Peptides against a protein of PDB entry 3NZW. Designs and how they scored, part 240

Target 1, 212 residues: chain A of PDB entry 3NZW
Amino acid sequence: TTTLAFRFQGGIIVAVDSRATAGNWVASQTVKKVIEINPFLLGTMAGGAADCQFWETWLGSQCRLHELREKERISVAAASKILSNLVYQYKGAGLSMGTMICGYTRKEGPTIYYVDSDGTRLKGDIFCVGSGQTFAYGVLDSNYKWDLSVEDALYLGKRSILAAAHRDAYSGGSVNLYHVTEDGWIYHGNHDVGELFWKVKEEEGSFNNVIG
Target 2, 222 residues: chain B of PDB entry 3NZW
Amino acid sequence: QFNPYGDNGGTILGIAGEDFAVLAGDTRNITDYSINSRYEPKVFDCGDNIVMSANGFAADGDALVKRFKNSVKWYHFDHNDKKLSINSAARNIQHLLYGKRFFPYYVHTIIAGLDEDGKGAVYSFDPVGSYEREQCRAGGAAASLIMPFLDNQVNFKNQYEPGTNGKVKKPLKYLSVEEVIKLVRDSFTSATERHIQVGDGLEILIVTKDGVRKEFYELKRD

## One batch from the design tools (peptide; made by RFdiffusion4, then SolubleMPNN)

Design b2_p27_1_s2 (from b2_p27_1, 14 letters changed)
Fold by OpenDDE base, seed 5:
Formats: C-alpha cells, sequence, structure tokens
Structure b2_p27_1_s2 (fold): chain B 212 residues (1-212), chain C 222 residues (1-222), chain A 27 residues (1-27)
C-alpha cells in the first residue's frame, strides 16, 4: 500500500493506490483505500484491510452521530481523536492500521492527521503511509512546494503514488486521487497504473530504466 | 502449539452477470490427504435471493453461514419481512467476521445475488471481514489457479483488439449465463487436475430475479 | 511512523477497504 496526503495553498491532495495483498498474493487491484466519511472529511487506509475498513466505517458512523447531536460537522481534530482513542484501547491486540484523516472545517481550515494502531496521532502538512511510503516521499519531497497550482499538486500526488507503485511490489493497480477544498472533497478519478506509467514516461521522458 | 483450526480444502467461485450471479463450489471435503466426503455441499441458499459460501475450515464456515441465516431471520422480524439487500448482507457478514477478529473464522467467504437495481453482485471477504464487490472471485485451495484465469476470461485482462498493436484493450462486456457456466466448469475441471483438495462434484447456484437454481456436475473422483 | 511491511500476514488482506467498480460498462 501507498497512501499520501499533503496540504498546499489550494487545500489538500489525497492520493492512494488500490492493491491489496496477502503475502505474495495480489488479492485485488481495485481496492478503495479512501473512505468518504462526509463531503468534507476523508480517511485513508493502510495495513490490515479489515481493520481499516471496519474501524474507519465505524468512525464515519461516529462522525454522523456527532453531526446529528451537535448539529455541526465534527472537526478533523475530534474525528482523528475518536479513531486514535479507539485504536489505543486495542493496543497490543494486533490491529494494523495506518490512517490519515483529512478534511476541512471552518474552524480548522484544511487539516491532516495521521493515526496508527500504535496510538500515534500526528498533525502535519505532508504524510505518506504504507509499504511504499519511502518511494512516494522521494518524489513528493523533491517537488513539493506550498505554492503549487491545483493542477500541479494533483499531478504530484498522482506521480508520487506512481513512483511507489513502480518500486513497491505491494503497491499498484490504480491511483485514486482527491482534492479537498473549503467546499469539500472532489474526486479526480481512478488512474490505472499501467496506462499512467506509459503516459508519464512519454510525457516526462522518465522511467528510462524501462524500455518501451 | 495451539492450533484450533482445520482445513477442509475445496474451492469456491463467484461470477456476476448483468442480471444474474453465480456461486459455485466443489463438494469435496478433505483433511490433509484424506477425503472425508465426496459430497458435502458448501454453497447455500440463505433466503432473500442471497447465496453464500464460506470455504476453508468447514466447522467455521458452517457456523458463519448458520449465523448469517439467523441474521436474515431476525432482519425479517425487525423490519416487517423486508427483503435483505445484498449490500446490507455484505455489511452484516463483515460484522459477523470482525466480531471474531482476534479468533477469526478460518474461511474465505463469497456471497452472490442481485443488487437493488437487479444487477448481478458478488461480494468477497477475507477471514476478518474486509469485503469488496467484484465481478468475479475465486476462493479456497485452488483460488491461485483459478483467479488468473478469471482475470483473463471475465475481466478480459491482457486481451487487446486484434490489429491495434496492443493499444486498444478488449472492451468489457457482461457474459451470458451459458458463458459463465462454461467458465465455471472449465475452472473446476482444470483445478481438479492440479489440486488434490478439489474434486468429486461441482454444485453451481445461479441467482436470477426468478430465484435460485442449482446445477450439479461430476468432477474427477481421484 | 510505522512502516507496514507484509511479512507476517499470509492469511489476511493488507491494503484499503472496499472495491472500486471494475466494470464501467457504458450505459
Amino acid sequence: as target 1 above (212 residues)
Amino acid sequence: as target 2 above (222 residues)
Amino acid sequence: MKIYKSTEGEEFLEGGGGSLPTFEIPK
């Protein structure tokens, strides 16, 4: 798995691969590693598929309950804290989760929290999470600027996942791409890694280690 | 070492069509190299036009299916005999599986039916309840032998239009029920030849708007 | 920051949750 999220002048980019594995077996190439909690809040999934899917879906329910009770959307800080508190209760039980809670509230603006099954909760501007995270960071960190255009930021997110999909055997399938703004998240499509690879290679003149 | 699990082998396969779905399984029940039964059905009609199989450790599979059937019953009681939708069934099964997250059911679960639009639906689960709606899925002992074949024949992976120099993929299309049944039979006959835990019989449940139909075919009895 | 390497989980799926529709057959 490779997931990433970063803040920039235009909001948040979220990009994820879609491969699921069981050991050396590629179980699926079409997994949704983003949960759309509400129109302004996303969760990303890395680690155990069931752990992430179950608890982030549960988180979505908690966020909806908050909205119903308080008549206000939950903050990104509070949503991430709910998840963090939950996984901390299971500390040592063997949960495997590496998550990012990404969203926009009027109070917080665009916000990213990292939450993992070790009980770590971090606020930050840039995170890559999963077995391919180091490959994604290599591309992302080399090209990241706060002042990126929305187009360039979307491309950078997509390109970083592509790099990870190329080098990490546990990442691949497709890139799912999101842009989070003050008006909510926008889905920017599913990009097959095979097709994307050749397109990027041609357009950039990159990936010269692979002969076309 | 504490090992409460057995492995009863077998293989299951689900394929969704446009207005139907198929869930198939062999009828062999085995422990290691010893055949326990040549006819032990593992694909079940659970009501509400939902078919289910949980393949792996048979005791866990049977327990899970029984719990799901009971869940369907309670759903009817609580919701004035409302039909359980396939997507709601999938969510329910996730909770059944994940409820034993720390002592999992040792099974690969597949359900098949029709979605609310009348389209064929197949959902697959890992032992702890991650689930995905797919066009096709193989589970169990010979899944690794069958799944690549399904990728090629159902999802048309690595197929291109002739004369396009590999630039144009074969377009996706739904398969007919006859085509699906043929693929299922070919899958299981091939798997039986290469895997000792697959054989004896093939039971296929076909879900349509008219209900569940069962078909049976002999497999090699080696 | 935990790096999730797939070494021990032969039986459980690693990766994200639900599936994308694989069949985008044009309506």
Scores: peptide ipSAE 0.075, ipTM 0.741, DockQ to the pose 0.084
Fold by OpenDDE base, seed 3:
Structure b2_p27_1_s2 (fold): chain B 212 residues (1-212), chain C 222 residues (1-222), chain A 27 residues (1-27)
Amino acid sequence: as target 1 above (212 residues)
Amino acid sequence: as target 2 above (222 residues)
Amino acid sequence: MKIYKSTEGEEFLEGGGGSLPTFEIPK
């Protein structure tokens, strides 16, 4: 798995691969590793598929309950804290989760929290999470700027996942791409890694270790 | 080391069509190399036009299916006989599986039916309740033999239009029920030849707007 | 168990994966 999120002048980019594995078996190439909690809040999934799906869906329910009770959308800080508190209660039980809670509220602006099953909760501007994270960071950190255009930021997110998909055997399938703004998240499509690879190779003259 | 799980073999296969879905399973039940039964159905009509199979450890599979059938009954009681949708069924099954996260049901679960738009739907589950909607899925002993075949024949993976020098992919299209049944039969026939835990009989449940139809075919009884 | 690989986790049981609908499901 490779998931990433980063803040820039235009909001948040979220990009994830779609491969699931069971050992050496490719279980799926088409997994949705982003949960759409509400129109302004996303969760990313790495680790145990069931752990992530179950608890992030549960988180979505808690976020909705908050909205109903308080008549206001939950903050990204509060949503991430709910999840962090939950997984911390299960510490030592063997949950496997590496998540990013990404969203926009009027109070916080664009916000990213990293939350894992060890109980770590971090606020930050850039995170890559998964077995391919180091490959994604290699591309992302080399090209990241706060002042990226939305187009360049979307491309950078997509390109970073592609790099990870190329080098990490546990990452691949497709890139699911999101842009989060004050108006909510926008889905920017599913990009097949095979097609994307050849396109990027041709356009950039990159991936010269592969002969077409 | 405490191992409470058995493996009863068998294989299951789901394929979603345009306005139908198919869930198929062999009828062999085995422990290691010993055939326990040549006819033990593992694909079930659960009501509300939902068919289900949980393949792996048969005791866990049966328990899970029974719990789900019970959940369907309770859903009717609580919601004035409202039909359970296939997506809600999938969510319910996730909770059944994940409720035993620390002592899982040792099964690969597939359900099939129609979605709210009348389109064929197949959902597959891991033992702890991760689930996805797919066009096709194989589960069980011969899943590794069948799944690549389904990728090629249902999803047209690695198929290209003739005369395009591999530049144009074969377009995706829905298969007819007759085409799907042929693929299912070919899949199980092939799996039976290469896997000792698959054979004896093939039950196919076809879900349409008109209900659930069952078909049976003989497999090799080796 | 399906894994969205985060760390070198132990091989759990082969789990079913879901493909995105390859066909446009009408909204």
Scores: peptide ipSAE 0.160, ipTM 0.734, DockQ to the pose 0.039; fails the geometry check
Fold by OpenDDE base, seed 1:
Formats: C-alpha cells, sequence, structure tokens
Structure b2_p27_1_s2 (fold): chain B 212 residues (1-212), chain C 222 residues (1-222), chain A 27 residues (1-27)
C-alpha cells in the first residue's frame, strides 16, 4: 500500500493506490483505500483492510452523531481523536491500521492527522503511509511546495503514488486522487497505473529504467 | 509474537537550577529509520508550573500526559483550586504508571518545576513508576550519550580543582539559566550527530516563578 | 509511523529505541 496526503495553498491532496495483497498474493487491484467519512472528511487505509474499513465506517457514524447532537460538523481533530482513542482501547488485540484523517473545517482549515493501530496520533502537513511510503516521499519531498497550483498538486500526488507503485511490489493497480477544499472533497478520478506509467514516461522522459 | 509497543525515538532531558527548572525534548518522531514527523512536541505544560514529558512509545506518552493533565484538573476541583505541588505531582504520576504495572507505559517520564521552597526540581520515572528527584536526567534514545555529559557538567563529576593533584573536588554550584540552556543545546546537538532518532528541532520549557517559557532551536534534519 | 510490509499487515518494526532506564531501589 501507498497512501499520501499533503497540505498546500489550495487545500489538501489525498492520493492512494488500490492494490490489496495477502502475502505474495495480489488479492485485488481495485480496493478503495479512501473512506469517504462525510463530504468534508476522508480517511485513508493502510494495513488490515477490514480493520480500516470497519472502524473508519464506524468513525463516520460517530461523526454523524456528533453533527446531530452538536448541530455542527465534527472537527478533524475530534474525529481523529475518536479513532485514536478507539484504537488505543484495542491495543494488544492486534489491529492493523495506518490511517490519515483528512478534512476541512472553518475552525481548523485544511487538516491532516495520522492515526495508527499503535495509538499514535500526529498532526502534520505531509504524510506518506504504507509499504511504498519511502518511494512516495522521494518524489513528493523533492517537488513539494506550499504554493503549488491545484493542478500541479494533483499531479504531484498522482506522480508520487505512481513512483511507489513502480518500486513497491505491494502497491499498484490504480491511483485514486482527491482534492479537499473548504467546500468538501472532490474526487479526481481513478488512474490506472499501467496507463499512467506510460503516459508519464512519454511526457516526462522519466522511468528510463524501463525500455518499452 | 505480537508486540503492542512501538518506539518513536527522541530524547528528553531535565535540569534543575536554583530557582528554575528546564525540561527539553527533540521534536523528531520516528519509527525505526522512518521519520514520521519533524515537529511533534513531546514536552508539555501541564499547568501549576509543572512541565512533563514521557518519552518512548508516543501513544503511551500521550496517554500518560493526558491522564496527568486530567488529574491536575480533578485536583483543582477537589481542593478548591489549590496548586498541585511538584512532589504531589510526582506521587500522582507514580500511581498512574504503577496502575499499569502489568502492561506498562513504555516511556521514560520526566517532570520539572519548582518545589515548595521555589527551588528547581526534576523528577524522573521508570516505566512502572519508580521515581527520584534529581538535579539532572536524560531519557530516551540518546540518554546514554547525554547522561554522562550531564554528570560531568551539572554535577561536576570527576572534576577537580586545578593544582590540587586531584584531591579537591570542584565545588557544586547552581548553573544559571543561560548555562543550562547552553548545556541542553550542546547535548542535543551532539546527540543528533550520533543518533538517528534525535533531530529536527529542540523545544525547551523553562519553569520559573513567573511561569513557563518555551524556546525552540533547530537541530539537524538529516 | 508504521512501515507496512503488506496491505493486510502492519510490520511492527521494532524501533531500536534506547533502553528505558529501570531504577533499582537499593534493598
Amino acid sequence: as target 1 above (212 residues)
Amino acid sequence: as target 2 above (222 residues)
Amino acid sequence: MKIYKSTEGEEFLEGGGGSLPTFEIPK
């Protein structure tokens, strides 16, 4: 798995691969590793697919209950804290989760929290999570700027996942791309890694280790 | 075998002065060799002029600090907003740690503040709640690199007066806040050079009678 | 951050964290 999220002047970019593996077995190339918690809040998944899907869906229910009770959307800080607290209660039970909770509230602005099954909760501007995270960081960190245009930021997210999919055997399939703004998240499509690879190779003159 | 503990690295150190105390920590959060964050503060103002850090597994550290902060709130509710003394805080933290004796918080805890006489105080805790008041303590990944240095520079261990043929020890004296900050900076700079789990930034909390001051210094980001 | 070796499992990388000191109370 490779997931990433970063903050920039235009909000948040979230990009994820879609490969699921069981050991050396590629179980799926089409897994949705972004959980749409609500129109303003995204969760990413790495680790146990069932754990992430189940608990991030549960988180969505808790977020909705908050909205009903408080008549206000839950903060990204509070949402990530609910998940972190839950996971921490299961410490020792063997949950496997590496997630980013990404959202935009009027109070917080664009916000990213990393939450994992160890109970770690981190706020930050840039995270890559998964077996391919180091490959994604290599591209992302090299090209990241706060002042990126939305177009360049979307491309950078997509390109970073592509690099990880190329080098990490546990990452691949497609890139799912999201842009999070004050108006909510916008889905920017599913990009097949095979097609994307050749396109990027031709346009950039990159990936010269592959002769095709 | 399932290991419920992570290690997020980092280093902390406390030094007590005459009328102040310092608790410092780097801001690197790491898992193995992967830097999770370059700025994740791990030293906290807990109120009542008490600063606290629990270094090791960050999830456990955060949980412990949160529990202590809640304990401070409850203390105020139960005792008419009475200020929690540093010695009482140390005892409370012992109970928090030892309450999980069979599933410990994987942390080295240090608190700093002023005692009831206005003297600097540093308390250090093992993972299960043994505690001691000391003039200085390093904890975390680079503690073994820093602690001997602190022994030499704060407690003047193995220092002798010149011309006495090693018969007269260097007298103990309190260090100024400026001297302590310099020692802290030198300690972390040195540790950063030799330990991959230390770096990025240094946050120093200085406790005086006037409150808690924070200082930040850049460390190597390699 | 955990380094995941697979999409289904977290590799708990044993961070080579420094040994936590254990205070021995003198008997």
Scores: peptide ipSAE 0.031, ipTM 0.645, DockQ to the pose 0.040; fails the geometry check
Fold by OpenDDE base, seed 4:
Structure b2_p27_1_s2 (fold): chain B 212 residues (1-212), chain C 222 residues (1-222), chain A 27 residues (1-27)
Amino acid sequence: as target 1 above (212 residues)
Amino acid sequence: as target 2 above (222 residues)
Amino acid sequence: MKIYKSTEGEEFLEGGGGSLPTFEIPK
């Protein structure tokens, strides 16, 4: 798995691969590793598929209950804290989760929290999470600027996942791409890694280790 | 060391069509190298036009299917005989599986039916309740033999239009019921030749708007 | 068990083979 999120002048980019594995078996190439909690809040999934799906879906329910009770959308800080508190209660039980809670509220602006099954909760501007994270960071850190255009930021997110998909055997399938703004998240499509690889290779003159 | 799990082998396969879905399973039940039964159905009509199979450890599979069937009954009692949708069924099964997260059902679960738009739907589950809607899925002993075949024949993976020099992928299209049944039969006959835990019989449940139809085919009895 | 491979998650029970697919139904 490779998931990433980063803040920039235009909001948040979220990009994820779509491969699931069971050992050496590619279980799926089409997994949705982003949960759309509400129109302004996303969760990403790395680790145990069931753990992430179950608890992030549960988180979505808690976020909705908050909105109904408080008549206001939940903050990214509060949503991430609910999840963090939950996984901390299960500490030592063997949950496997590496998640990012990404969203936009008027109070917080664009916000990213990392939450994992060890009970770590971090606020930050850039996170890559999963077995391919180091490959994604290599591309992302080399090209990241706060002042990126929306187009360049979307491309950078997509390109970073592509790099990870190329080098990490546990990442691949497609890139799901999101842009989070003050008006909510926008889905920027599913990009097949095979097609994307050849396109990027041709356009950039990159990936010269592959002949074809 | 005590192992609470058995492995009863077998294989299951789901394929969604445009306005139908198919869930198929062999009828072999085995322990190690001993065939326990040559006809033990593992694909079930659960009501509400939902078919289900939980393949792996048969005791866990049977328990899960019974719990789900009971869940359907309770849903009717609580909601004035409202039909359970396939997506709601999938969510319910997730909770059944994840409720045993720390002592899982040792099964690969597949359900098939029609979605709310009348489109064919197949959902697959891991032992702890991760699930996804798919166009096709193989599960069980010969899943590794069948799934690549389904990727090629249902999803047209690695197929290109002739004369395009590999530049144009074969377009996705829905398969007919007859085409799907043929693929299922070819999958199981092929799997039976290469896997000792697959054989004896093939039961296919076809879900349409008109209900569930069953078909049976003999497999090699080796 | 299906894994969205993380750097930390080695100890999950080896046995769960099920992957989650996303199907884009062509419009």
Scores: peptide ipSAE 0.144, ipTM 0.730, DockQ to the pose 0.034; fails the geometry check

Design b2_p27_1_s3 (from b2_p27_1, 13 letters changed)
Fold by OpenDDE base, seed 4:
Structure b2_p27_1_s3 (fold): chain B 212 residues (1-212), chain C 222 residues (1-222), chain A 27 residues (1-27)
Amino acid sequence: as target 1 above (212 residues)
Amino acid sequence: as target 2 above (222 residues)
Amino acid sequence: MKIYKSTSGEEFLEGGGGSLFTFEIPK
């Protein structure tokens, strides 16, 4: 798995692979590792597939209840705190979760929180989460700038996942790409890693270790 | 050390068509190297045009299917006989599975039916309730043998249009019910040859707008 | 069936039949 999110001048980029594994078995190449909680809030998934799907779906319900009760959208801080509090209650029970809660509120602006099953909750500008995270960081950190254009930021997110998919056996399938703005998240498609790899190799002259 | 789980073998397979879905399973039930039964159905009509199988430890599978069937009944009672949609069924099954997160049902679950648009739908579950809608899924003992075949024959993975030098993928196309049944039969006959936990009989449930049809085929009885 | 341990510490069966699906994380 490789998930990433980063803040830049144009909002937030979220990019994830789509591979699920059971040891050496590729269980799926098409899993959605992003939950669309509401039009302004995303959750990413790493760790136990069921743990992430179940509790992030539950989180979505809690966020909706907040909106109904308070007549306003939940903050990214509050949403991430709800999840963090929940997983902390299960600390030691064996939950496996590495998630990013990404969203935009008028009050907070573009915001990313990392939440894991160890009880860690971190606010930050850049996170990569999963077995391929170090590969993604290698590309992302080398090219990241706050002043990236939306186009360049989207490409960087996609390209970082591609690098991880290339080197991490547990990452692959496709890249799901999102751009989060003040108007909400925008889905920027599903990009098959195989097709994307050859395209990027040709356009960049990269991946020269692969003879095509 | 006491192991609460058994393994009864077998294999299941779901394929979604355009306006139909198929869920198939062999009828062999085994413990270790001993065949318990040559005809023990493991694919069930659960009502509301939903078929279900939970393959692995048969006791857990049967328990899960019974619970789901009961959930369907309760849904009807609570919602004035409203038909349970396949997506709602999938969510319900997730909760059934995850409710035992710390003592899981030792099963790979697949359901098949029609979505609200009348399109074929297959949902697969891990033992603790992660789920995904897919065009095809194999589960159980011979899943590793069958799934790559399905990737190639249903999803046309690694197939390219002739004369394009591998630049153009074979376009995705829905298969007919006859083509799907053929693929299912070929999958199980092949699996039976290479896996001791698969054989005896093949039961196929076909879901259409007209209801559930069952077909039975003999497999090798080795 | 061989039981494997994922990097997350979960046990699963080879071939996916009784295996927990994982979005693999670092050890």
Scores: peptide ipSAE 0.364, ipTM 0.792, DockQ to the pose 0.050; fails the geometry check
Fold by OpenDDE base, seed 5:
Structure b2_p27_1_s3 (fold): chain B 212 residues (1-212), chain C 222 residues (1-222), chain A 27 residues (1-27)
Amino acid sequence: as target 1 above (212 residues)
Amino acid sequence: as target 2 above (222 residues)
Amino acid sequence: MKIYKSTSGEEFLEGGGGSLFTFEIPK
């Protein structure tokens, strides 16, 4: 798995692969590792597939309840705190989660929180989470700038996941790409890694270790 | 080491068509090397045009299916006999599975039916309730033998248009019910040859707008 | 089929039939 999110001048980019594994078995190449909690809030998934899917769906319900009760959208801070508090209650029970809660509120602006099953909750500008995170960081950190255009930022997110998919056996399938703005998240499609690889190789002149 | 689980082997397979879905399973029930039964159905009609199988430890599978069937009944009671949709069924099954997150049902669960648009639907679950809608899924003992075949024959993986030098993928298309049944039969026949926990009989449940049809085929009994 | 230990310490069969699906994370 490789998931990433980063803040830039244009909001937030979220990019994830789509591979699920069971040991050495590729269980799926088409898993959605982003949950659309509401039009302004996303959650990413790494770790146990069921743990992430179940609890992030539950989180979505809690966020909706907040909206109904308070007549306003939940903050990214509050949403991430709800999840963090929950997983902390299960600490030691064997949950496996590495989650990013990404959103945009008028109060907070573009915001990313990392939440994991150890009870860690971190606010930050850049996170890569999963077995391929180091590969993604290698590309992302080398090219990241706050002043990236939306186009360049989207490409960088996609390209970072591609790098991880190339080197990490546990990452692959496709790249799901999101751009989060003040007006909400925008889905920027599903990009098959096989097709994307050859396209990027041709356009960049990269991946020269592979003879096409 | 405490091991409360058994493994009863077997294999199941789901394939979604355009306006139908198929869920198939062999009828062999085995423990270790001993065949317990040559005809123990593991694919069930659960009502509301939903078919379900939970393959692995049979005791857990039966328990899960029973709980789901009860859930369907309760849904009718609570919602004035409203038909349970396949997507709602999938969500319900997730909760059933995840409710035992710390003592899981040792099963790979697949359900099949029609979605609200009348399109074929297959949902697969891991033991603790992660789920995905897919066009096809193999589960159980011979899943590793069958799934790559399904990738190739249902999803047309690694198939290219002739004369394109491998640059144009074979386009995705729905398979007919006859084509799907053929693939299922070929899958199980092949799996039976290579896996000791698969054999005896093949039961196929076909879901259409007209209801659930069952077909049975003999497999090797060795 | 090989049995592997999940992160929860449970042993599952490899090959999808009875294994926990994971989005792999670093050890």
Scores: peptide ipSAE 0.360, ipTM 0.785, DockQ to the pose 0.049; fails the geometry check
Fold by OpenDDE base, seed 3:
Structure b2_p27_1_s3 (fold): chain B 212 residues (1-212), chain C 222 residues (1-222), chain A 27 residues (1-27)
Amino acid sequence: as target 1 above (212 residues)
Amino acid sequence: as target 2 above (222 residues)
Amino acid sequence: MKIYKSTSGEEFLEGGGGSLFTFEIPK
């Protein structure tokens, strides 16, 4: 798995692969590792598939309840805290979760929180999470700038996941790409890694270790 | 070391068509190398045009299916006999599975039916309730043998148009019910030849707008 | 049946149906 999110001048880019595994078995190449909690809030998934799907869906329900009760959208800070508090209660029970809660509120602006099953909750501008995270960081950190255009930022997110998919056996399938703005998240499609690889190789002259 | 789980073998397979879905399973029930039954159905009509199978440890599978059937009954009671949609059924099954997260049902679960648009739908679950809607899924003992075949024959993976030098992929298209049934039969026939836990009989449940149809085929009884 | 435990999850069956699905994280 490789998931990433980063803040830039144009908001937030979220990019994830779509491979699920059971040991050496590729269980799926088409899994959605992003949950759309509401039009302004996303959650990413790494770790146990069921743990992530179940609790992030639960989080979505809690966020909706907050909206109904308070007549205001939940903050990214509060949403991430709800999840963090929940997983902390299960500390030692064997939950496996590495999540990013990404969203936009008027109060906070574009915001990213990392939350894992160890109870860690971190606010930050750049996170890569999963077995391929170091490969993604290698590309992302080398090219990241706050002043990236939306187009360049989207490409960088996609390209970073591609790099991880190339090197990490547990990452692959496709890239799901999101752009989060003040108007909400925008889905920027599903990009098959096989097709994307050849396109990028041709356009960049990269991946020269592969002869095609 | 306490091992509460058995493995009763068998294999299940779901394929979604355009306006139908198929869920198939062999009828062999086995423990280790001993055949317990040559005809133990493991694919069930659960009502509301939903068919379900939970393959692995049969005791857990049966328990899960019974719980789901009960859930359907309660849903009707609570919602004035409203039909349970396949997506809602999937969510319900997730909760049933995840409710035992720390002592899981040892099963691979597949359900099949029609979505709200009348399109074929297949949902697959891991033992603790992760789920995905897919065009096809194999589960159970011979899943590793069948799934690559389905990737090739349903999703046309690694198939290219002739004369294109491998540059143009074979276009995706829905299969007819006859084509799907043929693929299912070929899959199980092949699996039976290579896996001792698969055989005896093949039961296929076909879900259409008109209801659930059952077909039965003999498999090798070795 | 051998239940295999990994850092990312449990596997009931090697190579297919019945194993827990994981989105692999670093060990």
Scores: peptide ipSAE 0.372, ipTM 0.801, DockQ to the pose 0.049; fails the geometry check
Fold by OpenDDE base, seed 1:
Structure b2_p27_1_s3 (fold): chain B 212 residues (1-212), chain C 222 residues (1-222), chain A 27 residues (1-27)
Amino acid sequence: as target 1 above (212 residues)
Amino acid sequence: as target 2 above (222 residues)
Amino acid sequence: MKIYKSTSGEEFLEGGGGSLFTFEIPK
C-alpha cells in the first residue's frame, strides 16, 4: 500500500494505490483506499482492510450526525479526533489502521491529519502512509514546493504513487487521485499503473532500469 | 497451536453479467484428505434475488448464512416487505462479519444478484467484513487456481487486440449467460483435476430479473 | 497449508476461509 496527501497553495492532493494483499496473495487490484466522507472531507486507508473500511465508514456517519446536530460541517480536527478517540479505545485489541483525514473548512483551511491505530494523531503538510511510503517520499520530497500549480501538484501525487508501485511489491493496481479545495474534493480519475508507467517513462525518459 | 477452526475445503465462484449474475460452488465437503460428503450444497438462495456462499469452515459458513437469512426476514418485518437491495445486503453482511472481528468467521463470502439498475452484481468479503463489488471472484481452496483464469477470461487481463503489437488492450465486454456457465464449468473441471478439495458436483445458481434458477453438473468423484 | 498472520494479528490458513485482506503497512 501507498497513500499520500500534501498541502500546497492550491489546496490538498490525495493519491493512493489500489492493491490489497493477503500475505503474498494479491487479493485485489481495484480496492478504493479513499473514503469520501462528505464533499469536503476524505479519509485514506492503510492496514487492515476491514478495520479501515468499517471504522472510516462509521466515521462518515458520525460526521453526518455532527452536521445534523450542530447545523454546520464538522471540522477536520474534530473528525480526525473522533477517529483517533475510537482507535485509542481499541488500543491493544489488534486494530491495524494508518489513515489520513484530509479536508477543507472555512475555519481551518486545507487540513491534513494523520491517525493510526497506535494512537498517534498528527497535523501536517505532507504524509505518506503504507509499505511503499519511503518510495513515495523519495519522489514527493524531491519535487514538493508550496507554490506548485494544481496541474503539477496532481502530477506529483500521481508520480509519487507510481514510483512506490514500481518498487513496493505490496503496492500497485491503479492510482486514485483527488484534489481538495475550498469548494470540495474533485476526483481526478483512476490511473492503471501499467499504462501510467509506460506513459511516464516515455514522456520523462525515466525508469531507465526497465527496458521497453 | 490452538486452532478453533476447521477447513472443509471446496471452492466458490461468482461472475456478474450485464443483466444476470451467477454464484457457483462445488458440493464436496472435506476434512484434510477425508471426504465428508460428496453432496453438501454451499450456495444458497437467501430471498430477494440474493444468492450467498460462505466458503471455508462449514460450521461458520452455515452460521453466517443463517444469520443473513434471518436478517432478510427481519428486514421485511421492519420495512413492510421491502426488497433488500444487494448493496444493502453487502453492508449488512459486513456488519455480521465485523461483529465477530476478534473471533472471525473463517470464511470467504461471496454474494451475487442484481443491483437496483438490474445489472449483475457480485460482492466478495474477507473473513472480517472488508468488501468490494467486483465483476468476478473465486473463493476457497482452488481460488488461487481459478482467479488468475478469471482475470484473463472475464476481465481480459493480458489480452490484446490482434495486430497491435500489444499496444491495444482487448476491450471489456459482458459475457452471455451461456459463456459464463461454460467458463464456470471449465474452471471447476480444471480445478478438480489439480485440487483434492474440489470435486463431486457443481451447483450453479443463476440470478436474473425472473428469479433464481439452479443448475447441477457432475464433477470427478475421486 | 501456509498460515498467514495479518497485520491485525489474526492468523489464517491459506485457502479455505482465506486470510484477512490488508493494505500493507511497514513493520
Scores: peptide ipSAE 0.357, ipTM 0.791, DockQ to the pose 0.050

